Peptides against a protein of PDB entry 5KEZ. Designs and how they scored, part 46

Target 1, 320 residues: chain A of PDB entry 5KEZ
Amino acid sequence: NVAIYNPFRPWWERYQPVSYKLCTRSGNEDEFRNMVTRCNNVGVRIYVDAVINHMCGNAVSAGTSSTCGSYFNPGSRDFPAVPYSGWDFNDGKCKTGSGDIENYNDATQVRDCRLTGLLDLALEKDYVRSKIAEYMNHLIDIGVAGFRLDASKHMWPGDIKAILDKLHNLNSNWFPAGSKPFIYQEVIDLGGEPIKSSDYFGNGRVTEFKYGAKLGTVIRKWNGEKMSYLKNWGEGWGFVPSDRALVFVDNHDNQRGHGAGGASILTFWDARLYKMAVGFMLAHPYGFTRVMSSYRWPRQFQNGNDVNDWVGPPNNNGVI

## One batch from the design tools (peptide; made by RFdiffusion4, then SolubleMPNN)

Design b1_p12_3_s2 (from b1_p12_3, 7 letters changed)
Fold by OpenDDE base, seed 1:
Structure b1_p12_3_s2 (fold): chain B 320 residues (1-320), chain A 12 residues (1-12)
Amino acid sequence: as target 1 above (320 residues)
Amino acid sequence: AQEWGFLYTYAR
């Protein structure tokens, strides 16, 4: 991914790929392979956060400022380490003046325009699908069990399906022969927008962002909410079917205060309430559960916003 | 409609 130095190595640089090389601040490919092997040998499975909707931001300076040293040029859409070129992006498909998503009520914009300036890959092209599949298959062959598909809302479900159809079976050294990768898709659907979680059910599970948002309001006792109202928690609250749901109390985005669910989201900053929420989630038989493991950062609120919400995880800054 | 869940990936 791109190496961002202002602010200094933020968490979100990890979501700006310039290649599919396994060289990041988390380690190199050999270290990753070693971890996957060790984890699999004790029954711990690995699911990779796969960023396949886009490459880096269009405004990032060209050069070799990346975690694996690969050259890239956002201005010319040149990513030779893949390789991608200008023909592999949706620049000509997006019809907004800025080239960015401007109206989330327009599903075409949401899927064909740039998410906050991130160069949007033309996933309708078999070439692009194949390059992504090669990346994911390399991970599968290493021994990962599946994937979180980042920014799935911004990809056409059919394009995702086409990529998934190219995937190998899981590594038979650790998984039964013929096993398929576990897929869950990040789709933010709180209602009111044209893109629905149900559009993606055919590809795998979907993140249920209503879960953390509503649970937060209940545990916080906002608006007269009571724990007793959780009797029909799950589908009874309008959530997606249990067998399609990936549920969580918080994620890295909404942990920073202004993501889906807003201020209702419980985090480790509210330790007691957070433990209650996580405990309830683990005890209640709805959806596939995900527990967050995070870190503290020096929060600095200005006008209600944390100006340090960019701070990345603890790291030795000289490694990569 | 509002933008949900994501943080801007540019320096502020």
Scores: peptide ipSAE 0.055, ipTM 0.805, DockQ to the pose 0.547
Fold by OpenDDE base, seed 5:
Structure b1_p12_3_s2 (fold): chain B 320 residues (1-320), chain A 12 residues (1-12)
Amino acid sequence: as target 1 above (320 residues)
Amino acid sequence: AQEWGFLYTYAR
């Protein structure tokens, strides 16, 4: 991914790929392989956060400022380490003046335009699908158990399916022969927009963002909400079917206060309430549970916004 | 109202 130095190595640089090389601040490919092996050997499975909707931001300077030193040029859509070129992006397909998503009530914009300037891959192209599948298959062959598909809301479900159809079975050294990768898709659906979580059920599980948002409201006792109302928690609250839901109290985005769920989201900053929420989540049978492991950072609020919400994990001069 | 789940991905 791109190496950003202003601000200094933010967490979100990880979500700006310039190649599919397993060479980042977390380590090199050999180290990753070693970790996956060690984890698998003790029954711990690895699921990769796969960033396949886009490459880096359109405004990032061209050069070799990347975690593995790969050259890239956002301006010309040149990512030779893949390789991608201008033919592999949705620039001509997006009809907005800016090239970015401007209206989330327009599903076509949401899927064909750039997410906050991130160069949007033309996932309709078999070439692009194949390059992504190659990346994911390499990970599968290493021994990962599945994937979180980042920004799935911004990809056409059919394009995702086309990629998934190219995937290998899981590594038989650790998984039963014929096992398929576990897929869960990040789709933000709190209602009111045309793209629905149900659009993606055919590809795997989806994130249920209503879960953390509603649970936060209840535990915070907002709007007169009571814990007793949780008796029909799950589908009874209008959530997706349990067998399609991946549930969580918070994620890295909404932990920073501006994502789906807003201020209702409970985080480790509210330790007592957060423990209650996580405890409830783990005790309740609804959905596939995900527990957040995060870190503290020096929050600095200006006009109600944390200007340090970019801060990544603890590191030693950029090395994690 | 549109939902924003992804934070800024570049310095603004």
Scores: peptide ipSAE 0.059, ipTM 0.806, DockQ to the pose 0.539
Fold by OpenDDE base, seed 2:
Structure b1_p12_3_s2 (fold): chain B 320 residues (1-320), chain A 12 residues (1-12)
Amino acid sequence: as target 1 above (320 residues)
Amino acid sequence: AQEWGFLYTYAR
């Protein structure tokens, strides 16, 4: 991915890829292989956050300022480490004046235009699908158990399916022969927009963002909500079917006051209430559960926004 | 309309 120095190595630089090389601030490919092996050997499975909707931002300077030193040129859409070129992006398909998503009520913009300037891959092309599949298959062959698909809302479900159809079975050294990768898709659906979580059920599980949002409201006792109302928690509250849901109290985005849920989201900053919410989630039989492990950072609020929401995990001068 | 989306930014 791109190496960002202003601000200094933010967490979100990881979501601006320039190659599919397994070489980041966390380590190189050999170290990753070693970690996967050690984890698998003790029954801990690895699920990779796969960024496949886009490459880096269109405004990033060309050069070799990346975690693996790979050259890239956003201006010319040149990513030779893949390789991608201008033919592999949706610049000509997006109809907005800016090239960015301008109207989230237009499903075609949401999927064909750039997400906040991130160069949008033409996932309709078999070439692009194959390059992504090769990346994911390399991870599968190393021994990962599955994937979180980042920004799934911004990809056509059929394109995702086409990629998934190219995937190998899991590594038989640790998984039963014929096992398929576990897939869960990040889709933000709080209602009111044309793209629905149900559009993606055919590909795997989806994130249920209503879960954390509503649970936070209840635990906080907002709007007269009571714990007793959780008797029919799950589908009874309008959530997706349990077998399609991945549930969580918070994620890295809404922990920083962004994304779905707003101020209702409970985090470790409210330790007592957060423990209650997480405990309830783990005890209640709805969805596949995900628990957040995070860190403190020096929050600085200006006009209601944390200007330090970019801060990544604890590090020593960029070394994690 | 703008969505409650995940946190993304890019360098300018």
Scores: peptide ipSAE 0.078, ipTM 0.812, DockQ to the pose 0.442; fails the geometry check
Fold by OpenDDE base, seed 4:
Structure b1_p12_3_s2 (fold): chain B 320 residues (1-320), chain A 12 residues (1-12)
Amino acid sequence: as target 1 above (320 residues)
Amino acid sequence: AQEWGFLYTYAR
């Protein structure tokens, strides 16, 4: 991914890929292989956060400022380490003036335009699908158990399916023969927009963002909500089917959110309430649970926004 | 982008 130095090595640089090389702030491919092996050997499975919707930001300077030194040029859509070129992006498909998503009520924009300037890959192309599948298959062959698909809302479900159909079975050294990778898709569906989480059920589980938002409201006793209302928690609250849900109290994004829905999210900053929420989540059978492991950072609020929301995990001069 | 109280910060 791109190496950002202003601010200094933010967490979100990881979500701006310039190659599919396993060479990041966390280590190199050999170290990753070693970790996966050691984890698998003790029954701990690895799920990779796969950033496949996009490459890096359009405004990032061309050069070799990346975690593995690979050259890239966002301006010309040149990512030779893949390789991708201008033909592999949705620049010509997106019809907005900015090239970015401008209206989230337009599903076509959401899928075909850039997410906040992130260069949007043309996932309709078999070439692009194959390059992504190759990346994911490499990880599968190393021994990962599955994937979180980042920004799935911004990919056409059929394109995701096409990629998934290219994936290998899991590594039989650790998984039963014929096992398929575990897939969960990041889709923010709180209602009111045309793209629905149900659009993605065919590909695997989806993130149920209503879970953390609503649970936060209840635990905080907002809007007259009571714990007793959780009696029909899950599908009874309008959440996706349990077997399609990945549930969580918070994630890295909504820890930094604000406004309606965002403010209800419980985090480790509210330790007691957070423990209540996490405890409830783990005790309740609805959905596949994900527990966040986060960190403290020097928050500095200006106009309701943390200007230090970029701060990543504890690191040694950028190395995690 | 701000969406439903969540913030995509990937490209900021």
Scores: peptide ipSAE 0.067, ipTM 0.808, DockQ to the pose 0.372

Design b1_p12_3_s3 (from b1_p12_3, 7 letters changed)
Fold by OpenDDE base, seed 1:
Parts: structure tokens; sequence; C-alpha cells
Structure b1_p12_3_s3 (fold): chain B 320 residues (1-320), chain A 12 residues (1-12)
């Protein structure tokens, strides 16, 4: 991914790829392979957060300022380490003046335009699908069990399906022959927008962002809500079907106090209430559960906003 | 960097 130095190595630089090389501040490919092997040998499975909707920001300076030193040029859409070129992006497909998503009530913009300036890959192209599948298959062959697909609402479900159809079975050294990758898709659907979680059910599970938002409100006792109202928790609260839901109390985005539940989201900063929420989630049968493991950063609020919400996880390798 | 109704702006 790109190396961002202002602010200094933020968490979100990890979501700006310039190649599919397994080489980041978290480690190199050999270290990753070693970790996957060790985990699999004790029954711990690995699911990779796969960023396949886009490459880096369109305004990032060209050069070799990346975690693996790969050259890239956002201005010319040149990513030779893949390789991608200008033919592999949706620049000509997006019809907005800025090239960015301007109206989230327009599903075509949401899927064909740039997410906050991130260069949007032309996932309709078999070439692009194949490059992504090659990346994911490499991970499968290493021994991962599946994937979180980042920014899934910004990809056409059919394009995702086309990629998934190219995937190998899981590595038979650890998984039964014929096993398929576990897929869950990040789709933020709180209602009111044209893109629905149900559009993606055919590809795998979907994140249910209503879960953490509503649970937080209940546990915080906001608006007179009570725990007794959780009697029909799950589908009874308007959530997606249990067998399509991946549920969580918080994630890395909404842990920083914005959107997808806003201030209702419980985090480790509210330790007691957070433990209650996580305990409830683990005890209740609805959905496939995910527990957050995060870190403390020096929060600094200005006008109600944490100006240090960019701070990345602890890292002391000093190399990349 | 994706939040419904609020998306992070990257430094560029």
Amino acid sequence: as target 1 above (320 residues)
Amino acid sequence: PQIDGFYFTFAR
C-alpha cells in the first residue's frame, strides 16, 4: 500500500493498495505464511480483509513511496506491480463532475465512481477480475479460510460473483477437500439508500451494521429502551436473516465515533457497557459473531470530533 | 474508511 507520512502512517493507508504483494507494516509474505501455518495447526483460521474495489487515492503523489517499494502513478492510473493501467479503472464510466461519488442515492455513482478519491477498479473487466482472483487464490493456497470483502457496496454483486467463481478450494492440508472460502461482505445498509444488503446475499454473508447501532442504544438506555425489548432480537428487529448476518459491536470505522450508528456504538472506551454488549452478542444465537481487538490511541476532541482518529496500530519495525 | 453518511478523507 501507499506510505502516508502526513499524518504519519495512518491506519487507513492500509486501504490504499498499489500492488497485491503481501508486504506491509504488518509483515512480509514469509512471516504471513508462517503465521497462517501456526494458526491453522491449532485450529485458528484466518480471514483476510481484502481490498479489491479500488487502488490508492487519485491525488497521491507518484513514485515508490509504498510499503514494498513498488512504483505507482495515480495520475496516469499506472500500477505496474499488478499491472493495471488506465484501461482498468472506471474513470470513463463515472458521470459525476468530480469523478467521486456525489450522491449516495444513486446506486450507479456508488458503484462506478471513486470512493473519496480512491481509484475505482473496472471490475466488469475479466482482466481485472482475474488479477484480483489471482491475489485471493494466492492467499487461499497459503492457507487462509476466507475473506472480508472491503467496500462491497461499491462493487456490483455480479462482479463480485465473477471473482468468487474463479477462486480455488481451500488448502487441503488443513481443510476438507472441496471446502469453499468463507466470504463476508462489508455493506453498510442502515436503510434509506438504494443499495441493499440483500443484493449481496448470493455471494456470502453481509455485515449487519444495525446490530451494533441498536444494541448500543439499548445498553445505553437511550430513548427509554430496555433489555426486555431484545426478546425478538435479530430478524424481529428488522435485521437481515441470521444465516446471512455477520454481527459485531464495533469495527475500526465506527469505533472512531462516526456514522453507521454514530455515538450509539459501544467501544472499549466504554469498558463496562462494551463488555455487556459483547457478552450479549456472544450469548445470543443471531448471526455469525466477530469480536473486535483494537488499540488505544491519544484521542483529541475538537468540536466533538477526534482529530487523531487517523492514528494507526502500534508498529515498531522501522523498516516499511 | 467507509461509514454510511460519513467517509474519511485521506490526506493527499
Scores: peptide ipSAE 0.049, ipTM 0.814, DockQ to the pose 0.416
Fold by OpenDDE base, seed 5:
Structure b1_p12_3_s3 (fold): chain B 320 residues (1-320), chain A 12 residues (1-12)
Amino acid sequence: as target 1 above (320 residues)
Amino acid sequence: PQIDGFYFTFAR
């Protein structure tokens, strides 16, 4: 991914890929392979956060300022380490003035325009699908168990399906022969927008952002909500079917207070309430559970927003 | 509803 130095190595630089090389601040491919092996050997499975909707931001300077030193040029859409070129992006499809998503009530903008300047990959192209599949298959062959598909809301479900159809079976050294990768898709659906979580059920599980939002409200006792109302927690609260749900109390985005769920989201900053929410989540059978492991950063609020929400994990001069 | 944490983060 791109190496951002202003601010200094933010967490979100990880979501600006310039190649599919397994070479980041977390380590190199050999180290990753070693970790996956060690984890698998003790029954711990690895699921990769796969950033496949886009490459880096259009405004990032061209050069070799990346975690693996790969050259890239956002201006010309040149990512030779893949390789991608100008033919592999949706620039011509997006009809907004900025080239970015401007209206989330327009599904075509959400999927064909740039997410805050992030160069949007033309996932309709078999070439692009194949390059992504090759990346994911390499990970599968290493021994990962599945994937979180980042920014799935911004990809056409059919394009995702086309990529998934190219995936190998899981590595038989650790998984039964014929096992398929576990897929869960990040889709923010709190209602009121045209793109629905149900659009993605055919590809795997989806994130249920209503879970953390509603649970936060209940645990906080907002609006007269009571724990006793959780008797029909899950589908009874209008959530997606349990077998399609990936549930969580918070994630890296909404932990920073501005994402889906807003101020209702419970985090480690509210330790007691957070433990209650996580405990409830783990005790309740609804959905596939994900527990957050995060870190503390020096929050600085200006006009209700944390200006330091960019801060990444603890590091040594940029190295994690 | 039209708030995307990822989008918001990158907008800064």
Scores: peptide ipSAE 0.049, ipTM 0.810, DockQ to the pose 0.675
Fold by OpenDDE base, seed 4:
Structure b1_p12_3_s3 (fold): chain B 320 residues (1-320), chain A 12 residues (1-12)
Amino acid sequence: as target 1 above (320 residues)
Amino acid sequence: PQIDGFYFTFAR
């Protein structure tokens, strides 16, 4: 991914890929292999956060400022380490003036335009699908158990399916023969927009963002909500089917709180309430649970916004 | 990523 130095190595640089090389702030491919092996050997499975919707931001300077030193040029859509070129992006498909998503009520914009300036890959192309599948298959061969698909809302479900159909079975050294990768898709569906979580059920589980938002409201005792109302928690609250849900109290995005639902999100900053929420989540059978392991950072609020929301995990001069 | 109708920008 791109190496950003202003601000200094923010967490979100990880979500700006320039190659599919396993060479990041966390280590190189050999170190990753060793970690996966050691984890698998003790029954701990690895699920990779796969950034496959996009490459880096369109405004990032061309050069070799990346975690593995690979050259890239966002301006010309040149990512030779893949390789991708101008034909592999949705520039011509996006109809907005900015090239970015401008209206989230337009599903075509959401999927064909750039997410906050991130160069949007043309996942309709078999070439692009194959490059992504190659990346994911390499990880499968190493021994990962599955994937979180980042920004799935911004990809056409059929394109995701096409990629998933190219994936190998899991490594038989650790998984039963014929095992398929565990897939969960980041889809933010809080209602009110045309793209629905159900659009993605065919590909795997989806993130149920209503879970953390609603649970936060209840535990915070907002809007007259009571814990007793959790009696029919799950599908009874309008959530996706349990077998399609990945549930969580917070994630790296919403713990930095924006928007109407963001305020309800419980985080480690509210330790007591957070523990209540996490405890409830783990005790309740609904959905596949994910527990967030985060970190403290020096929050600095200006006009309601944390100007330090870019701060990544504890690191040693950028190395995690 | 879009959060509750608001998207988080990576250009910060």
Scores: peptide ipSAE 0.050, ipTM 0.814, DockQ to the pose 0.410; fails the geometry check
Fold by OpenDDE base, seed 3:
Order: sequence, then C-alpha cells, then structure tokens
Structure b1_p12_3_s3 (fold): chain B 320 residues (1-320), chain A 12 residues (1-12)
Amino acid sequence: as target 1 above (320 residues)
Amino acid sequence: PQIDGFYFTFAR
C-alpha cells in the first residue's frame, strides 16, 4: 500500500493499495506465511481484510512511496506491480463531475464512482476479477481461512460473486478437503439508502452495523431504552437474518466516532459499558460475533472532531 | 472504509 508520511503512517494507509504484494508495515510475505502456519497449527484461523474495490487515492503523488517499494502513478492509473492501467478503472463510467461519489442515494454512483478519491476498479472486467482472485487465491493457498471484503457496498454483488467463484478451496493441510473460504462483506446499511445488505446475502455474511448502533443506545439508556427491550434482539429489531449477520460492538471506523452508528457506538474508551455490550454480544446467539482489539491514541478534539483519528497502532517508526 | 460523514484525506 501507499506509505503516507503526512500524517505519519496513519492506520488508513492500509486501505490504499498499490499492489497485491504481501509486504506491508506488518512484515513481508515470508513472515506472513510463517504467522499463518503457526496460527493454523494451534487452531487459530486467519481472515484477511481484502481491499479489492479500489487502489490508492487519486491525489497521491506518483513514485515508489509504498510499503513494498512498488512504483505507482495514480494520475495515469498506472499500477505496474499488478498490473493495472487506465483501462481497469471506472473513470469513464462514473458520471459525477468530481469523479467521486456525490450522492449515496444513487446506487450507481456508490458503486461506479470513487470512494473519497480512491481509484475505483472496474470489477466488471474479467481481467480485474482475475487479478483480484489471484491475490485472494495466493492467500488461500498460504492457509488463510477467509476474507473480510472491504467496501463491499461499493461493489456490485454480481462482480463480487464472479470473483468468489474463482476462489480455490481452503488449504487441505489445515482444513477439510473441499472447504470454502469464509466470506463476510462490509456493507454499511443503517437504512435510508438504496443499497441494502440483502443485496449481498448471496455472497456470504454481511456486517450488521445496526447491531452496535442499537446496542449502544440501549446500554447507554438513551431514549429511555432498557435492557429488557433486548428480549427480541436480532431479527426482532429489524436486523438481517442471524445466519447472514456478522455482528460487533465497534470496528476501527466507527470507533473513531464518525457515521455507522455515530456517538451511540460503545468503545474501549467507555470501558465498563463496553464490557457490558461485548459480554451481551458474546452471550447472545444472534449472528457471528467479532470482538474488536484496538489501542489508545492521543485524542484531540477540535470542534467536536478528533484531529488525531488517523493515528495508527503503536509502532516503531512506522513499522508495527 | 466508508462511513457516513467521514472522509479520508490523502497525501498529495
């Protein structure tokens, strides 16, 4: 991915890929392979956060400022380490003036335009699908158990399916023969927008962002809500079917207080309430549970916004 | 990485 130095190595640089090479702030491919092996050998499975909707931001300077040293040129859509070129992006397909998503009530914009400037891959193209599948299959062959598909809301479900249909079975060294990768898709659907979580049920589980948002309000006793109202928690609260839900109290994005639940989201900053929420989540049968493990950072609020929400995990000069 | 109301700023 792009190596960002202003601000200094933010967490979100990980979501600006310039190649599918497995060399990042966390280590190189050999180290990753070693980690996956060691984890699998003790029954801990690895699920990769796969960034496949886009490459890096369109405004990032061309060069070799990347975690693997690969050259890239956002301006010309040149990512030779893949390789991708201008033919592999949705620039001509997006009809907005900026090239970015401007209206989230327009499903076509949401899927065909750039997410906050991130160069949007033309996932309708078999070439692009194949490059992504090759990346994911490499990971599968290393021994990962599945994937979180980042920014799934911004990909056409059919394109995702086409990629998934190219995937190998899991590595038989650790998984039963014929096992399929576990797939969960990040889809932010709090209602009110045209893109629905149900659009993605055919590809795997989806993130249920209503879960953390609503649980937060209950635990915080907002709007007179009580724990007793959780009697019909799950589908009874309008959530997706349990067998399609990936549930969580918070994630790395909404932990920073912006959208997808907003201020209702409980985090480790509210330790007692957070433990209550996580405890409830783990005890309740609804959905597939995910527990967040994060870190403290020096929050500095200016006009209600944390100006340090970019801060990544503890590191040694940018290396985890 | 999309969250409503949150926009990433990228290096230039």
Scores: peptide ipSAE 0.050, ipTM 0.817, DockQ to the pose 0.384

Design b1_p12_3_s4 (from b1_p12_3, 8 letters changed)
Fold by OpenDDE base, seed 3:
Structure b1_p12_3_s4 (fold): chain B 320 residues (1-320), chain A 12 residues (1-12)
Amino acid sequence: as target 1 above (320 residues)
Amino acid sequence: AQDWGFLYTYGR
């Protein structure tokens, strides 16, 4: 991915890929392979956060400022380490003036335009699908158990399906023969927008952001909510079917005070309430559970926003 | 309908 130095190595640089090389702040491919092997050998499975909707931001300077030193040029859509070129992006499909998503009530914009300037891959192209599949298959062959698909609402479900159909079975050294990768898709659906979580049920599980939002409200006792109202928690609260839901109290985005869930989201900053929420989640049978492991950072609020929400985990000069 | 105004930070 791109190496961002202003601000200094933010967490979100990880979501601006310039190649599919396993060479990042976390280590190189050999180290990753070693980690996967060691984890699998003790029954700990690895699921990769796969960034496949886009490449890096359109405004990032061309050059070799990347975690593996690969050259890239956002301006010309040149990512030779893949390789991608201008033919592999949705620049011609997006009809907005900026090239970015401008209206989330327009499903076509949401899927064909750039997410906050991130160069949008033309996932309708078999070439692009194949490059992504090759990346994911390499990980599968290393021994990962599945994937979180980042920014899934910004990809057409059929394009995702086409990629998934190219995937190998899991590595039989650790998984039963014929095992399929576990897939869950990050889809932010709190209602009110045309893109629905149900659009993606055919590809795997989806993130249920209503879970953390509503649970936060209840635990905080907002709007007269009571714990007793959780008696029909899950589908009874309008959430997606349990077998399609991946649930969580918070994630890296909404932990930072904005986004899906807003102020209702409980985090480690509210330790007691957070423990209650996480404990409830783990005790309740609804959905597939995900527990957040995060870190403290020097929060600094200005005009209601944390100006340091970019701060990544503790690191040594950008290296974790 | 409630809009929580989610913003992705990936491109900031």
Scores: peptide ipSAE 0.053, ipTM 0.796, DockQ to the pose 0.290
Fold by OpenDDE base, seed 1:
Structure b1_p12_3_s4 (fold): chain B 320 residues (1-320), chain A 12 residues (1-12)
Amino acid sequence: as target 1 above (320 residues)
Amino acid sequence: AQDWGFLYTYGR
């Protein structure tokens, strides 16, 4: 991914790829392979956060400032380490003046335009699909069990399906023959916008963001909410079907207090309430559960906003 | 808008 130095190596640089090489501040490919093997050998499975909607920001300076040292040029859409070129992006498809998503009520913009400047891959192209599939298949062959698909609402479900159809079965050294990768898709659907979680049910599970938002209000006792109201928790609260839901109390994004329902989200900063929420989630039989493991950073609030919400995980690797 | 794209700002 791109190495960002202002601010200094933020967490979100990991979501700005310039290649599909497995070398980041988290480690190199050999270290990753070793970790996957060790985990699989004790029954711990690995699911990779796969960033396949886009490459890095369009305004990032060209050069070799990346975790693997690969050259890239956002201005010319040149990513030779893949390789991608200008033919592999949706620049000509997006009809907005800025090239960015301007109206989230327009599904075509949401899927064909750049997410806050991030170069949007043309996933309709078989070439692009194949390059992504090769990346994911390499991970599958290493021994991962599945994937979180980042920014799924910004990809057409059919394009995702086309990629998934190219995937290998899981590695038979650890998984039964014919096993398929576990897929869950990040789709933010709190209602009121045209893109729905149900659009993606055919590809795998979907993140249910209503879960953490609503649970937070209940446990915080906001607006007279009571725990007894959780009797029909799940589908009864308007959530997606249990067998399509991936649920969580918080994630790396909403842990930083922004977005719809952000204020209600419980995090480790409110330890007691957070433990209550996580305990409830693990006890209640709705959806596939995910528990967050995060880190403390030096929060600095200005006008209600944490100006240090960019701070990445602890890392002493000064080389990559 | 129901998105977290604002967190991916590549410059501050």
Scores: peptide ipSAE 0.068, ipTM 0.821, DockQ to the pose 0.581
Fold by OpenDDE base, seed 4:
Structure b1_p12_3_s4 (fold): chain B 320 residues (1-320), chain A 12 residues (1-12)
Amino acid sequence: as target 1 above (320 residues)
Amino acid sequence: AQDWGFLYTYGR
């Protein structure tokens, strides 16, 4: 991914890929292989946060400022380490003036335009699908158990399906023969927008963002909500089917969020309430649970926004 | 605009 130095190595630089090389702030491919092996050997499975919707931001300077030194040129859509070129992006499909998503009520914009300037890959192309599949298959062959698909809302479900159909079975050294990768898709569906979580059920589980938002409201006792109302927690609250749900109290984004439902999100900053929420989540059978492991950073709020929300996890001069 | 303010990416 791109190496950003202003601000200094923010967490979100990880979500700006320039190659599919396993060479990041966390280590190189050999180290990753070693970790996966050691984890698998003790029954700990690895799920990779796969950034496949886009490459880096369109405004990032061309050059070799990346975690593995690969050259890239956002301006010309040139990512030779893949390789991708201008034909592999949705520049021609996006009809907005800015090239970015401007209206989230337009599903076509959401899928075909740039997410906050991130160069949007043309996932309709078999070439692009294959390059992504190669990346994911490499990880599968190393021994990962599955994937979180980043920014799934911004990809057409059929394109995701096409990629998933290219994936290998899991490594038989650790998984039963014929096992398929575990897939969960990041889809933000809190209602009111045309793209629905159900659009993605065919590909795997989806993130149920209503879970943390609503649970936060209840635990905080907002709007007259009571714990007793959790009696029909899950589908009874309008959440996706349990077997399609990946549930969580918070994630890295909404932990920093300020939008609708954002204020309700419980985090480690509210330790007591957070523990209550996490405890409830783990005790309740609804959905597949994910527990957040985060970190403290020097929050500095200006006009309701944390100007330090870019701060990544504890690191040694940028190396995690 | 970002979706519900829950998403942080480049430029956010």
Scores: peptide ipSAE 0.055, ipTM 0.813, DockQ to the pose 0.442; fails the geometry check
Fold by OpenDDE base, seed 5:
Structure b1_p12_3_s4 (fold): chain B 320 residues (1-320), chain A 12 residues (1-12)
Amino acid sequence: as target 1 above (320 residues)
Amino acid sequence: AQDWGFLYTYGR
């Protein structure tokens, strides 16, 4: 991914790929392979956060400022380490003035325009699908158990399906022969917008952002909500079917006060309430549960917004 | 819009 130095190595640089090389601040491919092996050997499975909707931001300077030193040029859409070129992006499909998503009530913008400047890959192209599949298959062959598909809301479900259809079975050294990768898709659906979580049920599980939002409201006792109202928690609260749901109290986005859920989202900053929410989540059978492991950062609020929401995990001069 | 997307603030 791109190496950003202003601000200094923010967490979100990880979501700006310039190659599919397993060479990041977390380590190199050999170290990753070693970790996967060690984890698998003790029954811990690895699921990779796969960033496949886009490459880096259009405004990032061209050069070799990346975690593996790969050259890239956002201006010309040149990513030779893949390789991608100008033919592999949706620039011509997006009809907004900025080239970015401007209206989330327009599904075509959401899927064909750039997410906050991130160069949007043309996932309709078999070439692009194949390059992504090769990346994911390499990970599967290493021994990962599945994937979180980042920014799935911004990809056409059919394009995702086409990529998934190219995936290998899981590594038989650790998984039964014929096992398929576990897929969960990040889709923000709190209602009121055209793109629905149900659009993606055919590809795998979907993040249920209503879960954390509603649970936060209940635990905080907002609007007269009571714990006793959780008796029919799950589908009874209008959530997606349990077998399609990945549930969580918070994620890396909304713990920073943005994204789906707003101020209702409970985080480690509210330790007591957060533990109550996580405890409830783990005790309740609804959905596939995900527990957040995060870190503290020096929050600085200006006009209600944390100006340090970019801060990444603890590091030694950029090295994790 | 209800969706704020990701916090990719590279342009800010």
Scores: peptide ipSAE 0.067, ipTM 0.815, DockQ to the pose 0.573

